# Designs tried in a protein design run: peptides against a protein of PDB entry 1Y74. Part 59

Target 1, 57 residues: chain A of PDB entry 1Y74
Amino acid sequence: LGLERDVSRAVELLERLQRSGELPPQKLQALQRVLQSRFCSAIREVYEQLYDTLDIT

## One batch from the design tools (peptide; made by RFdiffusion4, then SolubleMPNN)

Design b2_p30_2_s4
Fold by OpenDDE base, seed 1:
Structure b2_p30_2_s4 (fold): chain B 57 residues (1-57), chain A 30 residues (1-30)
Amino acid sequence: as target 1 above (57 residues)
Amino acid sequence: RLAEQREEVARLERFLAELQELIEQLLKLT
């Protein structure tokens, strides 16, 4: 559950930084797309399932 | 088979560690 929350918080921060104009918005948007990708979600899901199966929290 | 599964798990763990580092770096910018 920690990783999902941290990724969601990172996306919110990236959206704020894009609006401020302090950093190149294209690089921030690219990172946001990676964090919101189906690939990242699938990796998180597999990782959580492995921890549940191994009973290691 | 078990060795291949362990290698896959280790790849996922490395990727998650890299993501965590990127998140930490991003949090320092705010």
Scores: peptide ipSAE 0.057, ipTM 0.496, DockQ to the pose 0.032
Fold by OpenDDE base, seed 3:
Structure b2_p30_2_s4 (fold): chain B 57 residues (1-57), chain A 30 residues (1-30)
Amino acid sequence: as target 1 above (57 residues)
Amino acid sequence: RLAEQREEVARLERFLAELQELIEQLLKLT
């Protein structure tokens, strides 16, 4: 689904930015932890259930 | 109950829109 793909892409980009050293890594790592949190996973699950029920994917 | 559920869905939709904007901003940095 679009949300799962977009979150996965955002995490990949954050990991690349952390390795490049162009930006302070602590804020990027904090954002990555938020995106990989149980909270974001729960939102994704609800999103997927709603879109599966409405047949809007 | 149904009104509260609709409000929760609308909060999630706003959060997803903000998250999408954040992802788009990150894409501009790469």
Scores: peptide ipSAE 0.057, ipTM 0.496, DockQ to the pose 0.032
Fold by OpenDDE base, seed 2:
Structure b2_p30_2_s4 (fold): chain B 57 residues (1-57), chain A 30 residues (1-30)
Amino acid sequence: as target 1 above (57 residues)
Amino acid sequence: RLAEQREEVARLERFLAELQELIEQLLKLT
């Protein structure tokens, strides 16, 4: 689904921003960890199940 | 029960909207 792609893209962007050194890496890394957490994965799974059930186009 | 489920869905929708906004903000930095 779009959410999985969007989260993956967000992680890629965060990794690039961490490598650029333009921003303090600790906050970016913390956000990346949140996006890659089991918590976010579980929420995504529930969302996908609801989305599939509601058949929202 | 139905009201609780609707509230849970609404919480998830708000979380996803916040996540989408964060992604959009990150996209604007690139």
Scores: peptide ipSAE 0.058, ipTM 0.494, DockQ to the pose 0.033
Fold by OpenDDE base, seed 4:
Structure b2_p30_2_s4 (fold): chain B 57 residues (1-57), chain A 30 residues (1-30)
Amino acid sequence: as target 1 above (57 residues)
Amino acid sequence: RLAEQREEVARLERFLAELQELIEQLLKLT
């Protein structure tokens, strides 16, 4: 689904930003942890259920 | 109810798209 790909891409971009060293890595790592959290996974699960119900293809 | 659910889905999709764009813009500054 689009949301899962979008979250995965956001995490990949955050990892690249952290490796560049040009930005304080701690805030970027905190955001990455939020996007990879059980909370974000639960939101994704609800999104997928709604997406399947609404047939938003 | 279905309209409200579609709006919530669309808000999440927009939020992630905006977040990606912001991160990509930050990467361009590197």
Scores: peptide ipSAE 0.080, ipTM 0.526, DockQ to the pose 0.034

Design b2_p30_5_s2
Fold by OpenDDE base, seed 4:
Structure b2_p30_5_s2 (fold): chain B 57 residues (1-57), chain A 30 residues (1-30)
Amino acid sequence: as target 1 above (57 residues)
Amino acid sequence: MEEERRRREEEEERRRREEELLAELERLLA
């Protein structure tokens, strides 16, 4: 599903950044914010959908 | 000489902290 692919791609990007040895802290923070925003939003959406489904059942 | 050594040590410490933060993010995502 789309979330698992996006998480896997995020891990690949982190590994590339780690290997490049040139991680500006600002880029790391920007990536962290993007990952937190997408990942936390996707998790929240899944949980909200699960709770909505469980509340409707 | 001492200032150049100190700058190199500070850059290496910064790089280590960045690598640790990346490894933590990788562990949280894996």
Scores: peptide ipSAE 0.047, ipTM 0.422, DockQ to the pose 0.049
Fold by OpenDDE base, seed 2:
Order: structure tokens, then sequence, then C-alpha cells
Structure b2_p30_5_s2 (fold): chain B 57 residues (1-57), chain A 30 residues (1-30)
């Protein structure tokens, strides 16, 4: 899925930032809290539905 | 020697916490 690929790419970028030491644990924890927010969850649901529709068409 | 061991243990614990947070981000993005 396009979304799954884009998510996997975002994870890969975060792993690189972690391994380089450019992403301190405190920043990673802050990012976790943002992604756990109801706002980000609602956006993800919209994107998931969009990608599901695009993959069916 | 003991202080350098403690620093290495703290750095390893920090890396483990970073890996746990990354794994949680992976679950949240999936």
Amino acid sequence: as target 1 above (57 residues)
Amino acid sequence: MEEERRRREEEEERRRREEELLAELERLLA
C-alpha cells in the first residue's frame, strides 16, 4: 500500500536519526506523544481510507 | 573504571529506551 510504504520510509528516517544521535530520546518521546494525539489518529484514519480507496480503483 | 562502567551502562539504558520508543512509534504508524 502507498501509505504503508510512506510509513515504512518515515520509520527508516527516524531510525537513521536515532543511530546518528541527531534525535535525542526526549525529542523521540515528544514525537511519540504527538503521534498518539487524537488529531494525528484522525488524520491517519483519513489517509488510510484514501489509500484503501485508491488501491481499489 | 567504575565511573566509566556506570557511564556505559547509562548509555546502554538510554539506547534501550530509544529503541522502545521507536518500536512504539512503529506500532502507532502502522
Scores: peptide ipSAE 0.049, ipTM 0.432, DockQ to the pose 0.051
Fold by OpenDDE base, seed 3:
Structure b2_p30_5_s2 (fold): chain B 57 residues (1-57), chain A 30 residues (1-30)
Amino acid sequence: as target 1 above (57 residues)
Amino acid sequence: MEEERRRREEEEERRRREEELLAELERLLA
């Protein structure tokens, strides 16, 4: 899924920033919240599509 | 000395909590 791929890529970038120590804790927490929000949105979209498909069957 | 040790311990504890939160995000996204 496009959104899932973009979220996974954002996680990889956060892991790199964490390992480098370049990311302040407050920014890390803010980015984590953004990723959680995007993840929750991606999961919701998948479930909505699945339920729509199941309701059509 | 004791205040610097306490500050380092608090920083290490914050880092561990951040690492645990990221590991949980990774588990959810895997």
Scores: peptide ipSAE 0.041, ipTM 0.421, DockQ to the pose 0.048
Fold by OpenDDE base, seed 1:
Structure b2_p30_5_s2 (fold): chain B 57 residues (1-57), chain A 30 residues (1-30)
Amino acid sequence: as target 1 above (57 residues)
Amino acid sequence: MEEERRRREEEEERRRREEELLAELERLLA
């Protein structure tokens, strides 16, 4: 159990969707904009700090 | 032949852009 593993799995799923043509570039750009949001960045930082504190690898 | 070549080149360029966007998402998640 770990954020890094769950992120890696999410990336693998996105790659499969890209190769199948189910995820067009416009949707990737929309996801990128969401992930670049200050909110998502702040939430990620909190989760990373939590994982570091809990020593969940 | 030339139209099929052009279509393949456009599809390859689209795939390259998709891969670049995916790599950028990976960098944001890392």
Scores: peptide ipSAE 0.050, ipTM 0.435, DockQ to the pose 0.050

Design b2_p30_6_s4
Fold by OpenDDE base, seed 2:
Structure b2_p30_6_s4 (fold): chain B 57 residues (1-57), chain A 30 residues (1-30)
Amino acid sequence: as target 1 above (57 residues)
Amino acid sequence: LEELLRLLEELLRVVEEFRRLLAELEREVA
């Protein structure tokens, strides 16, 4: 899924940014946790179901 | 960093699309 791939890539880039030390690591890590959360996964699942059901473009 | 920002913008667009779907659902159920 496009969203799943984008989330995974975002997490990867956040990890790289954390290691670089260019930005406050705690905030980057918090964002990473949100993207990897069950909440985010649940939203993605609901989004996919609604998108398929309602067929809205 | 630039690539990350672009991906975050894409995620925000997806969230906005999700909100639109919910709003449409609300209109259909109301």
Scores: peptide ipSAE 0.035, ipTM 0.452, DockQ to the pose 0.033
Fold by OpenDDE base, seed 3:
Structure b2_p30_6_s4 (fold): chain B 57 residues (1-57), chain A 30 residues (1-30)
Amino acid sequence: as target 1 above (57 residues)
Amino acid sequence: LEELLRLLEELLRVVEEFRRLLAELEREVA
């Protein structure tokens, strides 16, 4: 599903923003940690299971 | 069962909004 790819892309983009120094890195790192957390992974898993079951397009 | 389905539907809505935000972020950074 696109969600895992989107999350991975978001993490990549946050890393780029951190390197630019344009924004406070601590907040970007916090968001990155949330996106890579077990919580976010669990939500993704539930999402995938539901889409697989209901065949939502 | 109905309550569970409602919660899952709410989760899907949240995920969809999250995906939209990620797409916006990609447009700003990429």
Scores: peptide ipSAE 0.049, ipTM 0.521, DockQ to the pose 0.342
Fold by OpenDDE base, seed 5:
Structure b2_p30_6_s4 (fold): chain B 57 residues (1-57), chain A 30 residues (1-30)
Amino acid sequence: as target 1 above (57 residues)
Amino acid sequence: LEELLRLLEELLRVVEEFRRLLAELEREVA
């Protein structure tokens, strides 16, 4: 769904920013880890389940 | 049901804010 795509896009953008060296890589890596964490996966799962159930498209 | 709807609304607000941040990030990276 859209949230999974958005998270994947965010990770991609963070990787690009890390490669540019314009920002401290450690902070970007930390944010990337958060987005790829089990916590974010759990939130995504809840969102997708509720989204599918209520059909709020 | 009301609690589930409130939770969904909160999640949607978070997702919307996240999308706004992504759009800003995309403008900076692109």
Scores: peptide ipSAE 0.052, ipTM 0.528, DockQ to the pose 0.409
Fold by OpenDDE base, seed 1:
Structure b2_p30_6_s4 (fold): chain B 57 residues (1-57), chain A 30 residues (1-30)
Amino acid sequence: as target 1 above (57 residues)
Amino acid sequence: LEELLRLLEELLRVVEEFRRLLAELEREVA
């Protein structure tokens, strides 16, 4: 799924930014945790189910 | 950083699409 891949890529980029030290790591880690949360996973799952059920393109 | 911001913007668009789907479902169930 595109969303799952995009989330994974975003997490990877956040990890790189943390290592660079260009930005406060705390905020980057917080965002990373949000993207890896059960909330994001649930949204993705429901989105897929609704997409299939409603036959929306 | 630019790529990250782009991906976050794409995520926000997906959230908006999700909201649209929910709204459609709500209309069908009502």
Scores: peptide ipSAE 0.037, ipTM 0.456, DockQ to the pose 0.032

Design b2_p30_7_s1
Fold by OpenDDE base, seed 2:
Structure b2_p30_7_s1 (fold): chain B 57 residues (1-57), chain A 30 residues (1-30)
Amino acid sequence: as target 1 above (57 residues)
Amino acid sequence: MEELEEEWRRLEEFKRRLEELLQLLDTLLT
């Protein structure tokens, strides 16, 4: 699963939306910080490791 | 907007799969 790519793309899109000014930037920045957090990365890594180990197709 | 909605849908599916995995682990450990 390309979860790292999906998270990275979501962050890129949030950065573009912040620059457009179409939406209040503060909530978008908070969401970006959550997606870039060490916690989010750790949960993704645990999921990827367990998914690969259990071969859940 | 549409590209962000698609990436958000993928993150929601990831969340669902994570919840299912946690339920399986709970069942194996209890």
Scores: peptide ipSAE 0.108, ipTM 0.586, DockQ to the pose 0.233
Fold by OpenDDE base, seed 1:
Structure b2_p30_7_s1 (fold): chain B 57 residues (1-57), chain A 30 residues (1-30)
Amino acid sequence: as target 1 above (57 residues)
Amino acid sequence: MEELEEEWRRLEEFKRRLEELLQLLDTLLT
């Protein structure tokens, strides 16, 4: 699954939006921290392992 | 902005799939 790529791309886009100043940077930074959190990474890893094991199509 | 909305939509779909997987696991364990 491309979820690691999707999370990484979402973080990159949030960093660009923070630099543009179009939106309040504090909320974007908070969302970036959630996506980069150990919790988000752990849930992703569990999902990928279960998806691969169960072959859930 | 549109590209971020597309990535966000993919993350929402992932969240939905996680919820479905958790429901399946709960059903198997109960």
Scores: peptide ipSAE 0.108, ipTM 0.587, DockQ to the pose 0.238
Fold by OpenDDE base, seed 3:
Structure b2_p30_7_s1 (fold): chain B 57 residues (1-57), chain A 30 residues (1-30)
Amino acid sequence: as target 1 above (57 residues)
Amino acid sequence: MEELEEEWRRLEEFKRRLEELLQLLDTLLT
């Protein structure tokens, strides 16, 4: 699962959208903060470990 | 915007899988 890459790419795209001014930056910045949070990273890591251990396809 | 919608869809699928895992764990622990 490329979840780390998908989260990183989502953050990059949110940063680009914030710079374009097409959307109100505050909501995009809040979403970026959630995706970059230690909590989100920990949940991702637990999921990846469980996926690898239990072979949950 | 389209590429962000694709990444968002992948994150929604991740969320769905987490919800399913939590439901399975809840069933196992109850």
Scores: peptide ipSAE 0.108, ipTM 0.589, DockQ to the pose 0.248
Fold by OpenDDE base, seed 4:
Structure b2_p30_7_s1 (fold): chain B 57 residues (1-57), chain A 30 residues (1-30)
Amino acid sequence: as target 1 above (57 residues)
Amino acid sequence: MEELEEEWRRLEEFKRRLEELLQLLDTLLT
């Protein structure tokens, strides 16, 4: 699963959009905070462990 | 903007897979 990479890339793109000024930064910053939250990281880790254990490929 | 839409689609696919795993776990625990 490339989820850690996908989250990191999504955060980078949100930071670029906030700097461009094309969109109101408050909603973009709120979404970035959710993606960078310790809660989001913990859910990702649990999912990756379950996915690897159950071999649901 | 298109690059962010692609990463957002990948995050939505992850959300879907999480929901499927939770449903499977619920079935195994019942």
Scores: peptide ipSAE 0.108, ipTM 0.588, DockQ to the pose 0.233

Design b2_p30_7_s2
Fold by OpenDDE base, seed 3:
Structure b2_p30_7_s2 (fold): chain B 57 residues (1-57), chain A 30 residues (1-30)
Amino acid sequence: as target 1 above (57 residues)
Amino acid sequence: MEELRREYERLEEFFRELEELLRVLDLLLT
């Protein structure tokens, strides 16, 4: 499923933006924590179960 | 009785985490 990969890619991009210093690192770290939260993981799991059930290609 | 209590405690933890995430998102958008 693409969503796990897309979330992982979004986290990698946020880590790169934090290293560039172009944006306030605290805001980027807060967004990274949201994306890595148990809540976002649970939403992802429900989405994946629905995707597998509906056979959305 | 004890099982139902454990389910409510897990649900309360989930809502506390959700409220914190929403507060962080609000601070990012403002």
Scores: peptide ipSAE 0.042, ipTM 0.481, DockQ to the pose 0.024
Fold by OpenDDE base, seed 2:
Structure b2_p30_7_s2 (fold): chain B 57 residues (1-57), chain A 30 residues (1-30)
Amino acid sequence: as target 1 above (57 residues)
Amino acid sequence: MEELRREYERLEEFFRELEELLRVLDLLLT
């Protein structure tokens, strides 16, 4: 399942960017909160279910 | 600088993939 890995990777990247101090951490934290939200998890679950059902290659 | 640029490029790739997935989902739900 690519999307869970890709979301986890995006969160890891945002955590690195926050630690660098080169960017305003508040915007990066807001985006990280969106990616870790129940809403994003629900979209991911729907995507995974549709992908498995439709055999979208 | 160089490390931050590479992290942005990877994040942009992820968002492009996510936007493609969302477009496919929108097409399937309409």
Scores: peptide ipSAE 0.040, ipTM 0.446, DockQ to the pose 0.579
Fold by OpenDDE base, seed 4:
Structure b2_p30_7_s2 (fold): chain B 57 residues (1-57), chain A 30 residues (1-30)
Amino acid sequence: as target 1 above (57 residues)
Amino acid sequence: MEELRREYERLEEFFRELEELLRVLDLLLT
């Protein structure tokens, strides 16, 4: 499943954008916190379990 | 009975976390 890798990549990109100073760092940091939340991880886990159960290739 | 209570308590915690994340997301989109 790509979702864990895609979330990890999105977080990495947000950290780079925060360091560039091109965008307001507070909004990027808040989005990073959402993506790293226990809730987002739980939704990811449920999605992965459903994907594995449905054998979606 | 005690197990079901603990499941409800965990579900309530999950909804509180969800509400806070949705609030943060709303603040990002505004």
Scores: peptide ipSAE 0.046, ipTM 0.490, DockQ to the pose 0.024
Fold by OpenDDE base, seed 1:
Structure b2_p30_7_s2 (fold): chain B 57 residues (1-57), chain A 30 residues (1-30)
Amino acid sequence: as target 1 above (57 residues)
Amino acid sequence: MEELRREYERLEEFFRELEELLRVLDLLLT
């Protein structure tokens, strides 16, 4: 499903932005921690299960 | 009794984690 890929892409973009030094790295690291949290993973799993059950094309 | 207490403790832990994530999001958006 798209959400796992989109979260993984968002984390990759945040890591690139941290390396560029254009933005405060602490704020980007905090957002990366949210996206990699067990809570975010659990919401993703529930979303994926609902999507598969509702057959949303 | 013990099983219900363990479920309650897991739910409290989940809410503590959620509150910390929301606090971090608030610090990012402000």
Scores: peptide ipSAE 0.044, ipTM 0.481, DockQ to the pose 0.024

Design b2_p30_7_s3
Fold by OpenDDE base, seed 3:
Structure b2_p30_7_s3 (fold): chain B 57 residues (1-57), chain A 30 residues (1-30)
Amino acid sequence: as target 1 above (57 residues)
Amino acid sequence: LEEKQREWERLEEFFERLRELLELLDTLLT
C-alpha cells in the first residue's frame, strides 16, 4: 500500500510546484496542509490497519 | 457491514485519485 510514502511524495511534489511559480501557491499550500494534518495521518493509519486486517489488496 | 465496506471503498478511491495526481505531477516535473 505505502500510503505514508505516497503522501510524502505528494507533499514533495506540491512543494516543487509552489517553488516553480507556475501556479498560484495558495491552493497548493492548502492541499499540502491537509495532507500533513493530524486528521489525514489518523485516516491513513486507520486505513492501513484495516487493510492489513482485512487483506483488501 | 455493507455501509462500512462502502465507506472503505470511497476512501480507497480517494487515495487512488491522489496517486493519479502524483503520476501527473511526476510527468510535469521530471
Scores: peptide ipSAE 0.086, ipTM 0.587, DockQ to the pose 0.033
Fold by OpenDDE base, seed 5:
Structure b2_p30_7_s3 (fold): chain B 57 residues (1-57), chain A 30 residues (1-30)
Amino acid sequence: as target 1 above (57 residues)
Amino acid sequence: LEEKQREWERLEEFFERLRELLELLDTLLT
């Protein structure tokens, strides 16, 4: 799984969008905060563990 | 079992939507 990479890339792209000033940053910042949250990291970890387990069965 | 399957499906939907968002962002920024 590349979920950690995908989340990291999503954060990077959101940061670039915020720096461009083309869009109101508030919603982008809120989404970035969610993706960088301990909650999202914990969910991703559980998902990856379950995926690995179910892919083998 | 059915409850855990529904939780799994919700997580899959979340990560699929994240991938879709990532693809849109990549298209706009690259």
Scores: peptide ipSAE 0.111, ipTM 0.618, DockQ to the pose 0.034
Fold by OpenDDE base, seed 1:
Structure b2_p30_7_s3 (fold): chain B 57 residues (1-57), chain A 30 residues (1-30)
Amino acid sequence: as target 1 above (57 residues)
Amino acid sequence: LEEKQREWERLEEFFERLRELLELLDTLLT
């Protein structure tokens, strides 16, 4: 499903942004923590279940 | 500058998809 890949890509981009030093790393790191949280994992699981049930294209 | 803008656009697209998912969930649960 696209969401797991999108989360992984978002984390990768945030790590690159942090290493570039162009932006204050604290907010980027906080966002990365949210994306790697149990909350985002739970939302992904619900999404996968709904996608399978509703066949949302 | 342009590379960072493209990285932010990808993040924005992700958040829009997440928003759409949350709206669907809201519709199903209410």
Scores: peptide ipSAE 0.058, ipTM 0.542, DockQ to the pose 0.492
Fold by OpenDDE base, seed 2:
Structure b2_p30_7_s3 (fold): chain B 57 residues (1-57), chain A 30 residues (1-30)
Amino acid sequence: as target 1 above (57 residues)
Amino acid sequence: LEEKQREWERLEEFFERLRELLELLDTLLT
């Protein structure tokens, strides 16, 4: 499943997008904060449990 | 341009997986 790696990659991409200046950084930074939140970590935990249970890899 | 497109595609793939999770949760809770 690798959702933790996907979250880390999404954060990396958002940081690159913020540095490019092509888009307003405020919304990208807000999305990055959501992905790094305890809420996103809780969703990841549920995801990992569901995919382990369903044997979907 | 192509690099930015690939960055968006990777981010989109992440959100699609997150959507699939939410749909599974909705199915289990209904």
Scores: peptide ipSAE 0.093, ipTM 0.605, DockQ to the pose 0.436

Design b2_p30_7_s4
Fold by OpenDDE base, seed 3:
Structure b2_p30_7_s4 (fold): chain B 57 residues (1-57), chain A 30 residues (1-30)
Amino acid sequence: as target 1 above (57 residues)
Amino acid sequence: MEEQLQEWERLQQFFEELQRLLQLLDLLLT
């Protein structure tokens, strides 16, 4: 499903932005922790179940 | 009943902080 890939891509982009030094590293780390949280994973699983149920490919 | 209200308040605070972080990211990328 697209959402797991999109979250993984968002984390990768945040790691690139953190390495560029253009952004406050503490705020980027907080956002990365949010995207990698069990809460974000649970929302993803619910979203994936809704897509599977609605046959939205 | 108080425990479920505290879990709801924690969830609201989490979304508010996430929204602030996304707004800061948008401001820094524009």
Scores: peptide ipSAE 0.042, ipTM 0.455, DockQ to the pose 0.031
Fold by OpenDDE base, seed 5:
Structure b2_p30_7_s4 (fold): chain B 57 residues (1-57), chain A 30 residues (1-30)
Amino acid sequence: as target 1 above (57 residues)
Amino acid sequence: MEEQLQEWERLQQFFEELQRLLQLLDLLLT
């Protein structure tokens, strides 16, 4: 399932951008918190369940 | 009765968290 890997990769890319100093660190930290939230994990689980249901059809 | 109340409280907390996250996304896109 690609979404867990894609979210983990997005967090890694945001950590790299935060370390470069090219972008406002507060905006990057807010986006990292959204991607690491319990809400984002719950949406991922629902998406994975729907994807598994459609891939069996 | 207590189990149903806990489910409603959990759903309310989920929507409040969602609203806060959407507000943060809006502030990132503006």
Scores: peptide ipSAE 0.045, ipTM 0.470, DockQ to the pose 0.025
Fold by OpenDDE base, seed 1:
Structure b2_p30_7_s4 (fold): chain B 57 residues (1-57), chain A 30 residues (1-30)
Amino acid sequence: as target 1 above (57 residues)
Amino acid sequence: MEEQLQEWERLQQFFEELQRLLQLLDLLLT
């Protein structure tokens, strides 16, 4: 689903920004950990289930 | 039923905003 791809892309972009040194690496790592958290995954699963149930094309 | 629809709409808006932020980050990194 689009959301899983978008979250994966977010993590990749944050890793690139961390390597550039343009942003505080600790803040980027904290945001990356939030996006990879069980909380974010649970929200994604609920979103996917509701999307499939409502047949929102 | 209306409250669940509003929470769904809020969740959709959050993901649309997140997608927009990701597109902006992608543009900054290209």
Scores: peptide ipSAE 0.052, ipTM 0.493, DockQ to the pose 0.033
Fold by OpenDDE base, seed 2:
Structure b2_p30_7_s4 (fold): chain B 57 residues (1-57), chain A 30 residues (1-30)
Amino acid sequence: as target 1 above (57 residues)
Amino acid sequence: MEEQLQEWERLQQFFEELQRLLQLLDLLLT
């Protein structure tokens, strides 16, 4: 599923940015926690179900 | 009714903030 890969890639990129020190680490850590949250996982599942239903064309 | 509206507004603000953070991430990585 593309969205799971894209979320995992976004988390990896946030970890790189956090290590560079160029950005406020607290904001990056907050965004990482959001992307890894059960809430974002549930939205992802609903989104993937909708896309799987719409890609039947 | 007011409590449900406040939770919807809070959820909308959360999505708008998340979208802004994703746009900032995209801009920094492109």
Scores: peptide ipSAE 0.043, ipTM 0.450, DockQ to the pose 0.035

